Peptides against a protein of PDB entry 4N7V. Designs and how they scored, part 80

Target 1, 222 residues: chain A of PDB entry 4N7V
Amino acid sequence: TLRSITSPLVAHRLKPIRQKTKKAVVSILDSEEVCVELVKEYASQEYVKEVLQISSDGNTITIYYPNGGRGFPLADRPPSPTDNISRYSFDNLPEKYWRKYQYASRFVQLVRSKSPKITYFTRYAKCILMENSPGADFEVWFYDGVKIHKTEDFIQVIEKTGKSYTLKSESEVNSLKEEIKMYMDHANEGHRICLALESIISEEERKTRSAPFFPIIIGRKP

## One batch from the design tools (peptide; made by RFdiffusion4, then SolubleMPNN)

Design b2_p17_6_s4 (from b2_p17_6, 5 letters changed)
Fold by OpenDDE base, seed 2:
Structure b2_p17_6_s4 (fold): chain B 222 residues (1-222), chain A 17 residues (1-17)
Amino acid sequence: as target 1 above (222 residues)
Amino acid sequence: SEIDLEEELSKLDESLL
C-alpha cells in the first residue's frame, strides 16, 4: 500500500513556494495545496505534461494532463485542470503515481523542517522548533556565535571557532567538554520549553477551532 | 534561510519522477 511507503503529506501553515528542478516544478500554493508539474523539454521549450495536485492534508490527489497530454507551456503557475481529470483519495491512489506522491511528500517534509513553528528568545539564544514531524528539528542560535541543530537522528554543534561536529549517541554527548555542555544544557532546556508550549497551545487551538495560533514568537531578542 | 531551503530542495532525488 502507499501508506506502507509514506504517510499523507501535511502542508498546513506552509508559505507558498515554487521550486523548479530538471524533471518537475513543485509548488505550495496560497491554498496550501501541493502541485507537482511534470516537465518535458521539446525543441528548447518546456511543457507541463502531467500535474498532481494534492490537498493540504495530503488525503486528496487530483491528476490531470494539460491539452490532452500534449502539454502546456511552463509558466509561473500550474496550468488549469483540463482533460482526463481524475480525483483519488490517498488510499485509492493508483500505484503508478506512488513515486510521484512520495517525491511531493519528501518536498513538503523538507520545507517543514525549515519552517518555524515556535520561535523562543532566551537571554542567551534564539531557539526555533520547526514544523516537521515526527521529531521536529530544533535549532539554537546563541548570540555569541555557537549554534546547535537537533534532529531526530543527530545533533550538530558549531563552536565559536567555526569548528563543526555531529553527535549521534548519548555517549558522545556525555563526552563533551564542560564548556560545550553548558550550551547543550541551555539548548535542551529551550527544547523542553518549546515542546511543552507546543502541547499546551495545540490543545487550546483544538478547543477554540479558530484561526491557527502557529507560528508563534515568544519573547524578544535582548 | 530561503537560500538554504532552495539548495536543499534541489538535492531531492528526482529518480522518483
Scores: peptide ipSAE 0.408, ipTM 0.900, DockQ to the pose 0.743
Fold by OpenDDE base, seed 4:
Structure b2_p17_6_s4 (fold): chain B 222 residues (1-222), chain A 17 residues (1-17)
Amino acid sequence: as target 1 above (222 residues)
Amino acid sequence: SEIDLEEELSKLDESLL
C-alpha cells in the first residue's frame, strides 16, 4: 500500500513556494495545497503534461491532464483543472501515481524541515525547531558563530573556524572535544525546551480549536 | 528566509520521477 511507503503529507502552515526542476515543478499554493506539475520539453518549450494537486492534509489527490493530455505551456502557476479530472483518496490512489505522491511528500518534508515552528532565543543561541515530522529538525545558531543542526539521522556541527563535521552515533557525540560538548549540551537543552513547549502549545491548540499558534517566537535576541 | 531546495529536489527527480 501507499501507506506502507509514506504517510499523507501535511502542508499546513507552510508558506507558498514554487520550485522548478528538470522534470517537475512543485508548489505549495496559498491554499496550502501541493501541486506537482510534470514537465515535458517539446520544441524548446516546456509543457505541463500532468498535474497532481494534493490537499493540505494529504488525503485527497486530484489528477488532471492539461489540454486533454496535450499539455499546457509552463507558467508561473499550475494550470487550472478542466475536464477529465480524477479525484482519489490517499488509500485509493492508483499505484502508478505513488512515486509522484512520494515526490510531493518528500518535497513537503524538505520544506517543513526548513520551516520554523518554534524559534527560541537563549542567552547564547537562536534555537529553531522545524515543522517536519517525525523527529523535527533542530537548528542552533550560536551568536559566536557555532552552528549545530540536528536531524533524525545526524548531527552536523559547524565550528567557529568553519570546520564542519557530521555525527551519526552517540559514540561520536561522546568523543567530541570538551569545548564542543558545551555547545552540544546547550543545544540539547534548547531542544528539550522547544519540544516541551511544542507539546504544551499543541495541547492548547487542540483545546481552543482556534487559529494556529505556530509558528511562535520565544524570547528575543540579547 | 528563502528555501533553496533545488539540489535536493533534483536528487528526488532522479529517484522518484
Scores: peptide ipSAE 0.279, ipTM 0.875, DockQ to the pose 0.542
Fold by OpenDDE base, seed 5:
Structure b2_p17_6_s4 (fold): chain B 222 residues (1-222), chain A 17 residues (1-17)
Amino acid sequence: as target 1 above (222 residues)
Amino acid sequence: SEIDLEEELSKLDESLL
């Protein structure tokens, strides 16, 4: 099943974006829907041959073939669905579209990893918890130029000198120089605080059924 | 994040499209 390969994508709270590649244009719309436009080139002109439009919660997929499958010239936005439209639920999506859905899902996940959910200013750094899940990315920009980027898979460190390296194990983290450990300790504290705040705020959203509280900014740069 | 979206998506093009 598609569900065994990927979860429904979640595009809520993401800002509109349009990104072109060789084979596709992928967009997050103002409606928070996700569009994958499959592009083909004919006589030095790019045409959109197929569009997957996915709801913000990932559960509804609308597929259409612009201009009766002849394609529509690539523009600054997806072509309007006018003809040859099919609508599927996530669990009923034909297998032939699964790779394209995965493409959309991975794009959304990438955008989420770059989308601030919580920005927290400490005395020493700007901390940012991102929207991706599970294991949201966490970035710490120290005011003195040090940067730490935590993901589920690694920790990247950029030192004041510009020296950059990646840590992939606890052993490597434990082997850091003491001066770098101080930055790591501060980063970890900021991370803990952001996760705690995320939990509290999310619970309050659930209780009040309010409009989204995220993204949120806590504190200010000194 | 400073990840190049174009580069990452290009990799996805090759793997998924």
Scores: peptide ipSAE 0.255, ipTM 0.870, DockQ to the pose 0.520
Fold by OpenDDE base, seed 1:
Structure b2_p17_6_s4 (fold): chain B 222 residues (1-222), chain A 17 residues (1-17)
Amino acid sequence: as target 1 above (222 residues)
Amino acid sequence: SEIDLEEELSKLDESLL
């Protein structure tokens, strides 16, 4: 099943973006829908041959072939849907589209990992919890130039000198110099606070059924 | 940064397409 390969993509709260690659243009629209435009070159002109438009919750996939499959010239936005539109649920998506959906999912997940959900200014740093899941990325930008980036898989440290290294285990974290441990301790506290705030705010969103509260900024830059 | 995002997006595996 497609579900065994990837979960439905989630594009909620993402800013619009349009990224051109060799084979496609991927967009997050103002509607928070995701469009994959499959591009082919003919006579030095790029044409959109196929479009996958995916709902913001990833559960609905609309597929169309511009200009009856002849293609439509690549423009600054996805071509309008044609009369021949196929609509699928995530679980009913034909296998031939699974890899393209997976690409869209990876695109969205990457955008989410760079999209602030919570920004928290401490006395010493700007802390940022990102939108990706599970295990959201967490970045700490210390005002003195130290940077810490936590992911589900690793911790990256950038020292004041610009020296960078990656920690992949707790043993490596424990082997850090005492000076770096102080930054790590602060980063961990900021992370804990952001996760606590995320939980509280998400619960209030659930109760109020209002517009999204995220992204949120706590505190002010010194 | 947005520039960092664009760079990372360019590294996605297009073999899926």
Scores: peptide ipSAE 0.410, ipTM 0.900, DockQ to the pose 0.727

Design b2_p17_7_s1 (from b2_p17_7, 7 letters changed)
Fold by OpenDDE base, seed 4:
Structure b2_p17_7_s1 (fold): chain B 222 residues (1-222), chain A 17 residues (1-17)
Amino acid sequence: as target 1 above (222 residues)
Amino acid sequence: MFEEIEKEIEERYEKEI
């Protein structure tokens, strides 16, 4: 099943973006829908041959073939659907489209990993919890130049000297120099606070059913 | 943000479509 290889993408709160690659253009629209335009070149002109438009919650996929499959010239936005539109739920998406959906999903996840959900200024650093899930990326930009980037898979450290390294196990974290451990301790505390705030704010958001509370900024740079 | 995304898309995900 598609669900066995990916979860429905989530594009809520993401800013619009349009990224062209060789074979496709992927977009997040103002509506927070995600579009994958499959591009073919003919006579030195690029044409959109197929469009996957995915709802912001990832659960609905609309597929159409511009100009009856002949293609529509690539423009600054996806071509409008006209005839022969197919609509699928996530669980009913034909396998032939799974790779394209996965592409969209990975793009969205990447965008989410770079989209601030909570920005928290401490005495020593700017901490940022990102939108991706599970295990949101967490970045700490210390005012003295040290940077720590935590992901679900690793921790990257950039020291004042510019020396950069990646930690992939608790053992490696525990083997850090004492100076770096101080930064890591602060980063971990900031991370804990951001996660706690995320939980609290999300609960209030659920209760109020109002406009999204995120992204949010806590404090200011000293 | 966008520069990194662009690079990552080209390097990792272009082959997936």
Scores: peptide ipSAE 0.028, ipTM 0.661, DockQ to the pose 0.117
Fold by OpenDDE base, seed 3:
Structure b2_p17_7_s1 (fold): chain B 222 residues (1-222), chain A 17 residues (1-17)
Amino acid sequence: as target 1 above (222 residues)
Amino acid sequence: MFEEIEKEIEERYEKEI
């Protein structure tokens, strides 16, 4: 099943973006829907032959073939659906479209990992919890130049000298110099606080049923 | 494939806050 290889993408709160690649254009729209335009070249002109439009919650996929499958010239936005529109739920998406859905999902995951959800200024650093989940990326920019980037898979450290390295195991973390451990301790504390605040704010957001509370900024640079 | 996307994301998302 599609669910065995990916979860429904989540594009809520993401800003509009349009990125062209060799074979496709991927967009997040003002509506927070995600569009994948499949591009073919003919006579030195690019045409959109197929469009996947995915709802902001990833659960509905609308597929259409512009100009009766002949294609529509590539423009600054996806072509409007006119004919031969198919609509699928995530669990009923035909297998032939799974790779294209995964492409959209990977794009959204990347965007989310770079989209601030909580910005928290401490005495020593700017901490940023990103939108991706589970295991949101967490970045710490210390005012003295040290940087720490945490993901589910690794921790990247950039020292004041510009020396950069990646930690992938607990043993590697434990082998850090004492000076770097102090930065890591602060980063971990900031991370804990951001996760706690995310939970509290999300609960309040659920109760109020108002406009989104995120992204949020806490504190200011000293 | 994601290098150009990542650069654009950094410009539009990370630099706004």
Scores: peptide ipSAE 0.026, ipTM 0.630, DockQ to the pose 0.512; fails the geometry check
Fold by OpenDDE base, seed 2:
Structure b2_p17_7_s1 (fold): chain B 222 residues (1-222), chain A 17 residues (1-17)
Amino acid sequence: as target 1 above (222 residues)
Amino acid sequence: MFEEIEKEIEERYEKEI
């Protein structure tokens, strides 16, 4: 099943973006829908041959073939749907479209990993919890130039000297120099606070059924 | 596949914050 490969994409709270690759253009629209435009080149002109339009919650996929399948010239936005539009639920999406959906999902997840959900200013650093899940990315920008980037898979450290390295195990984290451990401790504390606030704010958001509370900024740069 | 996307997003992210 498609669900065994990926979950429905979630594009809520993401800003509009349009990214071109060699074979496709992927967009997040103002409506928070996601569009994948499949591009073919003919006579030195790029044409959109197929469009997948995915709802913000990832559960509805609308597929159409511009200009009766002949293609529409690539523009600054997806071409408008015409006749012969197909609409599918996530669980009923034909297998031939799964790879394209996965592409959209990966793009959205990447955007989410770069989209601030909580920005928290401490005495020493700017901490940022991102929108991706599970295991949201967490970045710490120390005012003295040190940077720590935590993901579900690794921790990247950039020292004051510009030296950069990646930690992939707890043993590597434990082997850090004492001076770096101090930065890591501060980063971990900031992370804990952001996660706690995320939980509290999300619960309150659920109760009030209000407009999105996120993204949120806590504190200010010294 | 996403290297170019990652680069663009990173550049945008750095500019916005």
Scores: peptide ipSAE 0.025, ipTM 0.619, DockQ to the pose 0.657
Fold by OpenDDE base, seed 5:
Structure b2_p17_7_s1 (fold): chain B 222 residues (1-222), chain A 17 residues (1-17)
Amino acid sequence: as target 1 above (222 residues)
Amino acid sequence: MFEEIEKEIEERYEKEI
């Protein structure tokens, strides 16, 4: 099943973006829907042959073929659905579209990993918890130039000199220079605080059923 | 797969902070 290889994508709170690749254009719309435009080139002109429009919660997929399947010239936005529109739920999506859905999902995951959910200013750094889940990316930009980027898979450190390295195990973290450990300790504290606040705010959102509280900014740069 | 667009995403979203 599609569910065995991916979950429904979640594009809530993401700002509009449009990115072209060799075979496709992927967009997040103002409506927070996600569009995959499949592009083919004919006579040095690019045409959109197929569009997958996915709801912001990932559960509804609308598929259409512009201009009766002949294709529509690639533009600055997806072509409007007019001809032969099919609508599917996530669990009823035909297998032939699964790869395209996964493509959209991975794009959304990437965007989410770069989209601030919580920005927290400390005395020493700007801390940012991103929108991706589970295991949201966490970035710490120290005002002296040190950067720490935490993901579910690794921790990247950029020192004042510009020297960069990646840590993939607790052993490597424990082997850091003491001066770097101080930065890591601060980053971890900021991370803990952001996660705690995320939990509290999310619970409050659930209770109130109000407009989204995120993204939020806590504090200001000294 | 999306490494080519990562920079553009970073520039856009980080500038909004």
Scores: peptide ipSAE 0.031, ipTM 0.710, DockQ to the pose 0.445

Design b2_p17_7_s2 (from b2_p17_7, 7 letters changed)
Fold by OpenDDE base, seed 4:
Structure b2_p17_7_s2 (fold): chain B 222 residues (1-222), chain A 17 residues (1-17)
Amino acid sequence: as target 1 above (222 residues)
Amino acid sequence: MFEEIEKEIDKRREEEE
């Protein structure tokens, strides 16, 4: 099943963006829908032959073939659907479209991992909790130039000198020099606070049933 | 796979500072 390969993509709160490759264009629209345009070249002109339009929650896939399958000239946005539109649920998507859906999902996941959900300014750093889940990326930009990037799998440290290294275990973290450990301690505290705020704000958002509260900014640069 | 988009997103985040 498709579900065994990937979960439904989630594009909520993501800003519009468009990425072109040789064979495809993937976009997040103003509506927070995700579009995959399949591109072919004829006589030095690029045409969109197929479009997968995926809902913001990833559960509905609309597929259409512009201009009766003859293709529509590539533009700055996906062509509008006209006739012969197919609509599928995530669990009913034909296997021939799974690779394209997976491509869209990977794209969205990348965008989420770099989209701020909570920005928190401390005395020493700008802390950023990202939108991806589970295990959201967390970045700390110290005002003196040190950077720490935490993911579910590793911690990357960039020192003032520009030296960069990756930590993959607690043992490696515990073996850090004392001066770097101080930065790590601050990063961890900022991370804890962001996670706590995320929980509190998400609960209030659920109760209010209003427009999304995220993204938010806490404090300002000193 | 998404090198161009990664750069674009990073650029946008930096410009928001």
Scores: peptide ipSAE 0.300, ipTM 0.880, DockQ to the pose 0.575
Fold by OpenDDE base, seed 3:
Parts: sequence; structure tokens; C-alpha cells
Structure b2_p17_7_s2 (fold): chain B 222 residues (1-222), chain A 17 residues (1-17)
Amino acid sequence: as target 1 above (222 residues)
Amino acid sequence: MFEEIEKEIDKRREEEE
């Protein structure tokens, strides 16, 4: 099943963006829908032959073929659907489209991992919890130049000297210099606080039937 | 896979924050 490969993508709160490759263009629209345009070149002109339009919650996929499959000239936005439109739920998506959905999902996940959900300014650093889930990326930009980037898989450290390294095990973390451990301790505390705030704010957002509270900024740079 | 867009996203984040 598609679900065994990936979960439905989530594009809520993401800003519009467009990425062109040789074979495809992937976009997040103002509507927070995600579009994959499949591109083919003919006579030195690029044409969109197929479009997958995915809802912001990833559960609905609309597929259409511009100009009856002849293609529409590539532009700065996806071509509008005309006729012969197919609509599928996530669990009913034909297998032939799974790779393209997965491509969209990976793109959205990348964007989410770089999209601030909570920005928290401490006395020493700008802490940023990102939108991706589970295990959201967390970045700490210390005002003195040290940077720490935490993901589900690794921790990247950039020291004042510009020295950069990646930690992938607990033993490597435990072997850090004492000075770096102090930065790590602060980063971990900021991370804990951001996660706690995310929970509290999300609960309040659920109780209120208003517009989203995120992204949110807490504090200011000293 | 998304090297160019990563730079754009990072730039936007720096400008908006």
C-alpha cells in the first residue's frame, strides 16, 4: 500500500514555493495545495503533460492531463484543470502515481524541516522548532556564532572557529569538549521548552475554532 | 535532490525572521 511507503503529506502553514527540475516542477500554492507538474521537452519548448494536485492534508489527489494529454507550455504556475479530471483518496491512489506522490511528500517534508513553527529567543540563542513531524528539526543559533542543528538522526555542531562536525551516537555526544557540552545543555533546554510550548499552544488552538496560532515568536533578541 | 530550493528556503527564513 501507499501508506506502507509514506504518510499523507501535510502542507498546512507552508509558504508558497516552486522547484523546477528537468523532469518535474513541484509547487506549494497559496492555497497550501501541492502540485507536481510532469515536464516534457518538445522542439526546445517545455510542456506540462501531467499534473498531480494534492490537498493540503495530503488525503485528496486530483490528476489531470492538460490539453487532452498534448501538454501545456510550462509557465510560472501549474496549468488550470479543464476536463477529464480524476480524483482519488490517498488510500485509493493508483500505484502508477505513488512515486510522484512520494516525490511531493519528500519535498514537503524538506520544506517543513526548514519552516519555523516556534521561534524562541533566550539570553544566549535564537531557538527554532521546525514544522516537520514526528521529531521536528530544532536549530539553535547562539549569538556568539555557535550553531547546533538537531534532527531525528543526528546533531550537527558548528563551532566559533567554523569547525563543523556531526554526532550520530550517544557516545559521540558524551565525548564532546566541556565547552561544547555547555552549548548542548542550553540547546536541550531550549528544545524542551519549545516542545512544551508547542503542546500548550496546540491545545489552546484546538479549543478555539479560530485561525492557526503558528508560527509563533516568543521573546526577542537581547 | 532539492539543493537549489533549500538555499531559497533558508534565504526566506533569514529574511522573514
Scores: peptide ipSAE 0.303, ipTM 0.883, DockQ to the pose 0.413
Fold by OpenDDE base, seed 1:
Structure b2_p17_7_s2 (fold): chain B 222 residues (1-222), chain A 17 residues (1-17)
Amino acid sequence: as target 1 above (222 residues)
Amino acid sequence: MFEEIEKEIDKRREEEE
């Protein structure tokens, strides 16, 4: 099943963006829907032959073939559906479209990993908890130039000199120089605070049932 | 796979905050 290889994509709170490749254009729309435009080139002109429009919660997929399948000239936005529109639920999506859905999902997940959910300014750094899940990315930009990027899989450190390295185990973290450990300690504290705030704010958001509270900014740059 | 948009998103973050 599609569910066995990917979860429904979640594009809530993501800002519009459009990415073009040779074969496809993927977009997050103002509506937070996700569109995959399949592009073909003919006589030095690019045409959209197929469009997958995915709902913001990933559960509904609308598929259409512009201009009766002849294609519509590639523009700055997806062509509007006109005829021969198919609508599928996530679990009923034909297998022939799974690869395209996965492409959209990977795109959205990447965007989420780069989209601030909580920004927290400390005395020493700008801390950013991202939108992706599970295990949201967490970035710390120290004002002196040090950067720490935490993911579910690794921790990347960029020192003042520009030296960069990746840590993949607790033992490697424990082997850091004392100076770097200080940065890591601060990063971990900021991370803990952001996670705590996320929990509290999310609970209030659930109770209120109003406009999204995220993204949120806590504090200010000194 | 998405190197271009990564740069774009990073740029947006830098400009916004």
Scores: peptide ipSAE 0.307, ipTM 0.883, DockQ to the pose 0.448; fails the geometry check
Fold by OpenDDE base, seed 2:
Structure b2_p17_7_s2 (fold): chain B 222 residues (1-222), chain A 17 residues (1-17)
Amino acid sequence: as target 1 above (222 residues)
Amino acid sequence: MFEEIEKEIDKRREEEE
């Protein structure tokens, strides 16, 4: 099943963006829907032959073929669906479209990993918790130039000198220089606070059922 | 795979900060 290889993509709160490759164009629209345009070249002109339009929650996929499959000239936005539209749920998506859905999902996940959900200013750093899940990326930009980037898989450290290295285990973290440990301790504290705030704010958002509270900024740069 | 958009997203984030 598609679900066994990927989860429904989540594009909520993401800003519009469009990325063109040789074979496809992937977009997040103002509506937070995601579109994959399959591009073919003919006589030095690019045409959109197929479009997958995915809902912001990833659960509905609308597929159409512009101009009855003849294609529509590539433009700055996906062509609007007109005729011969197919609508599928995530669990009923034909296998022939799974690779294209996965492409969209990977794109969205990347965008999420770089989209601030919570920005928290401390006395020493700007802390940013990103939108991706599970295990959201967390970045700490110290005002003195030190940078720490935490992901589910690793921790990247950039020192004042520009020296950069990646840590993949607790043993490596424990082997850090004392000076760097101080930065790591601060980063971890900021991370803990952001996660706590995320939980509290998400709960209030659930109760209030108002406009999204995220993204949110806590504090100000000193 | 998404090198160009990564740069674009990073640029946008830097401009917002």
Scores: peptide ipSAE 0.296, ipTM 0.880, DockQ to the pose 0.489

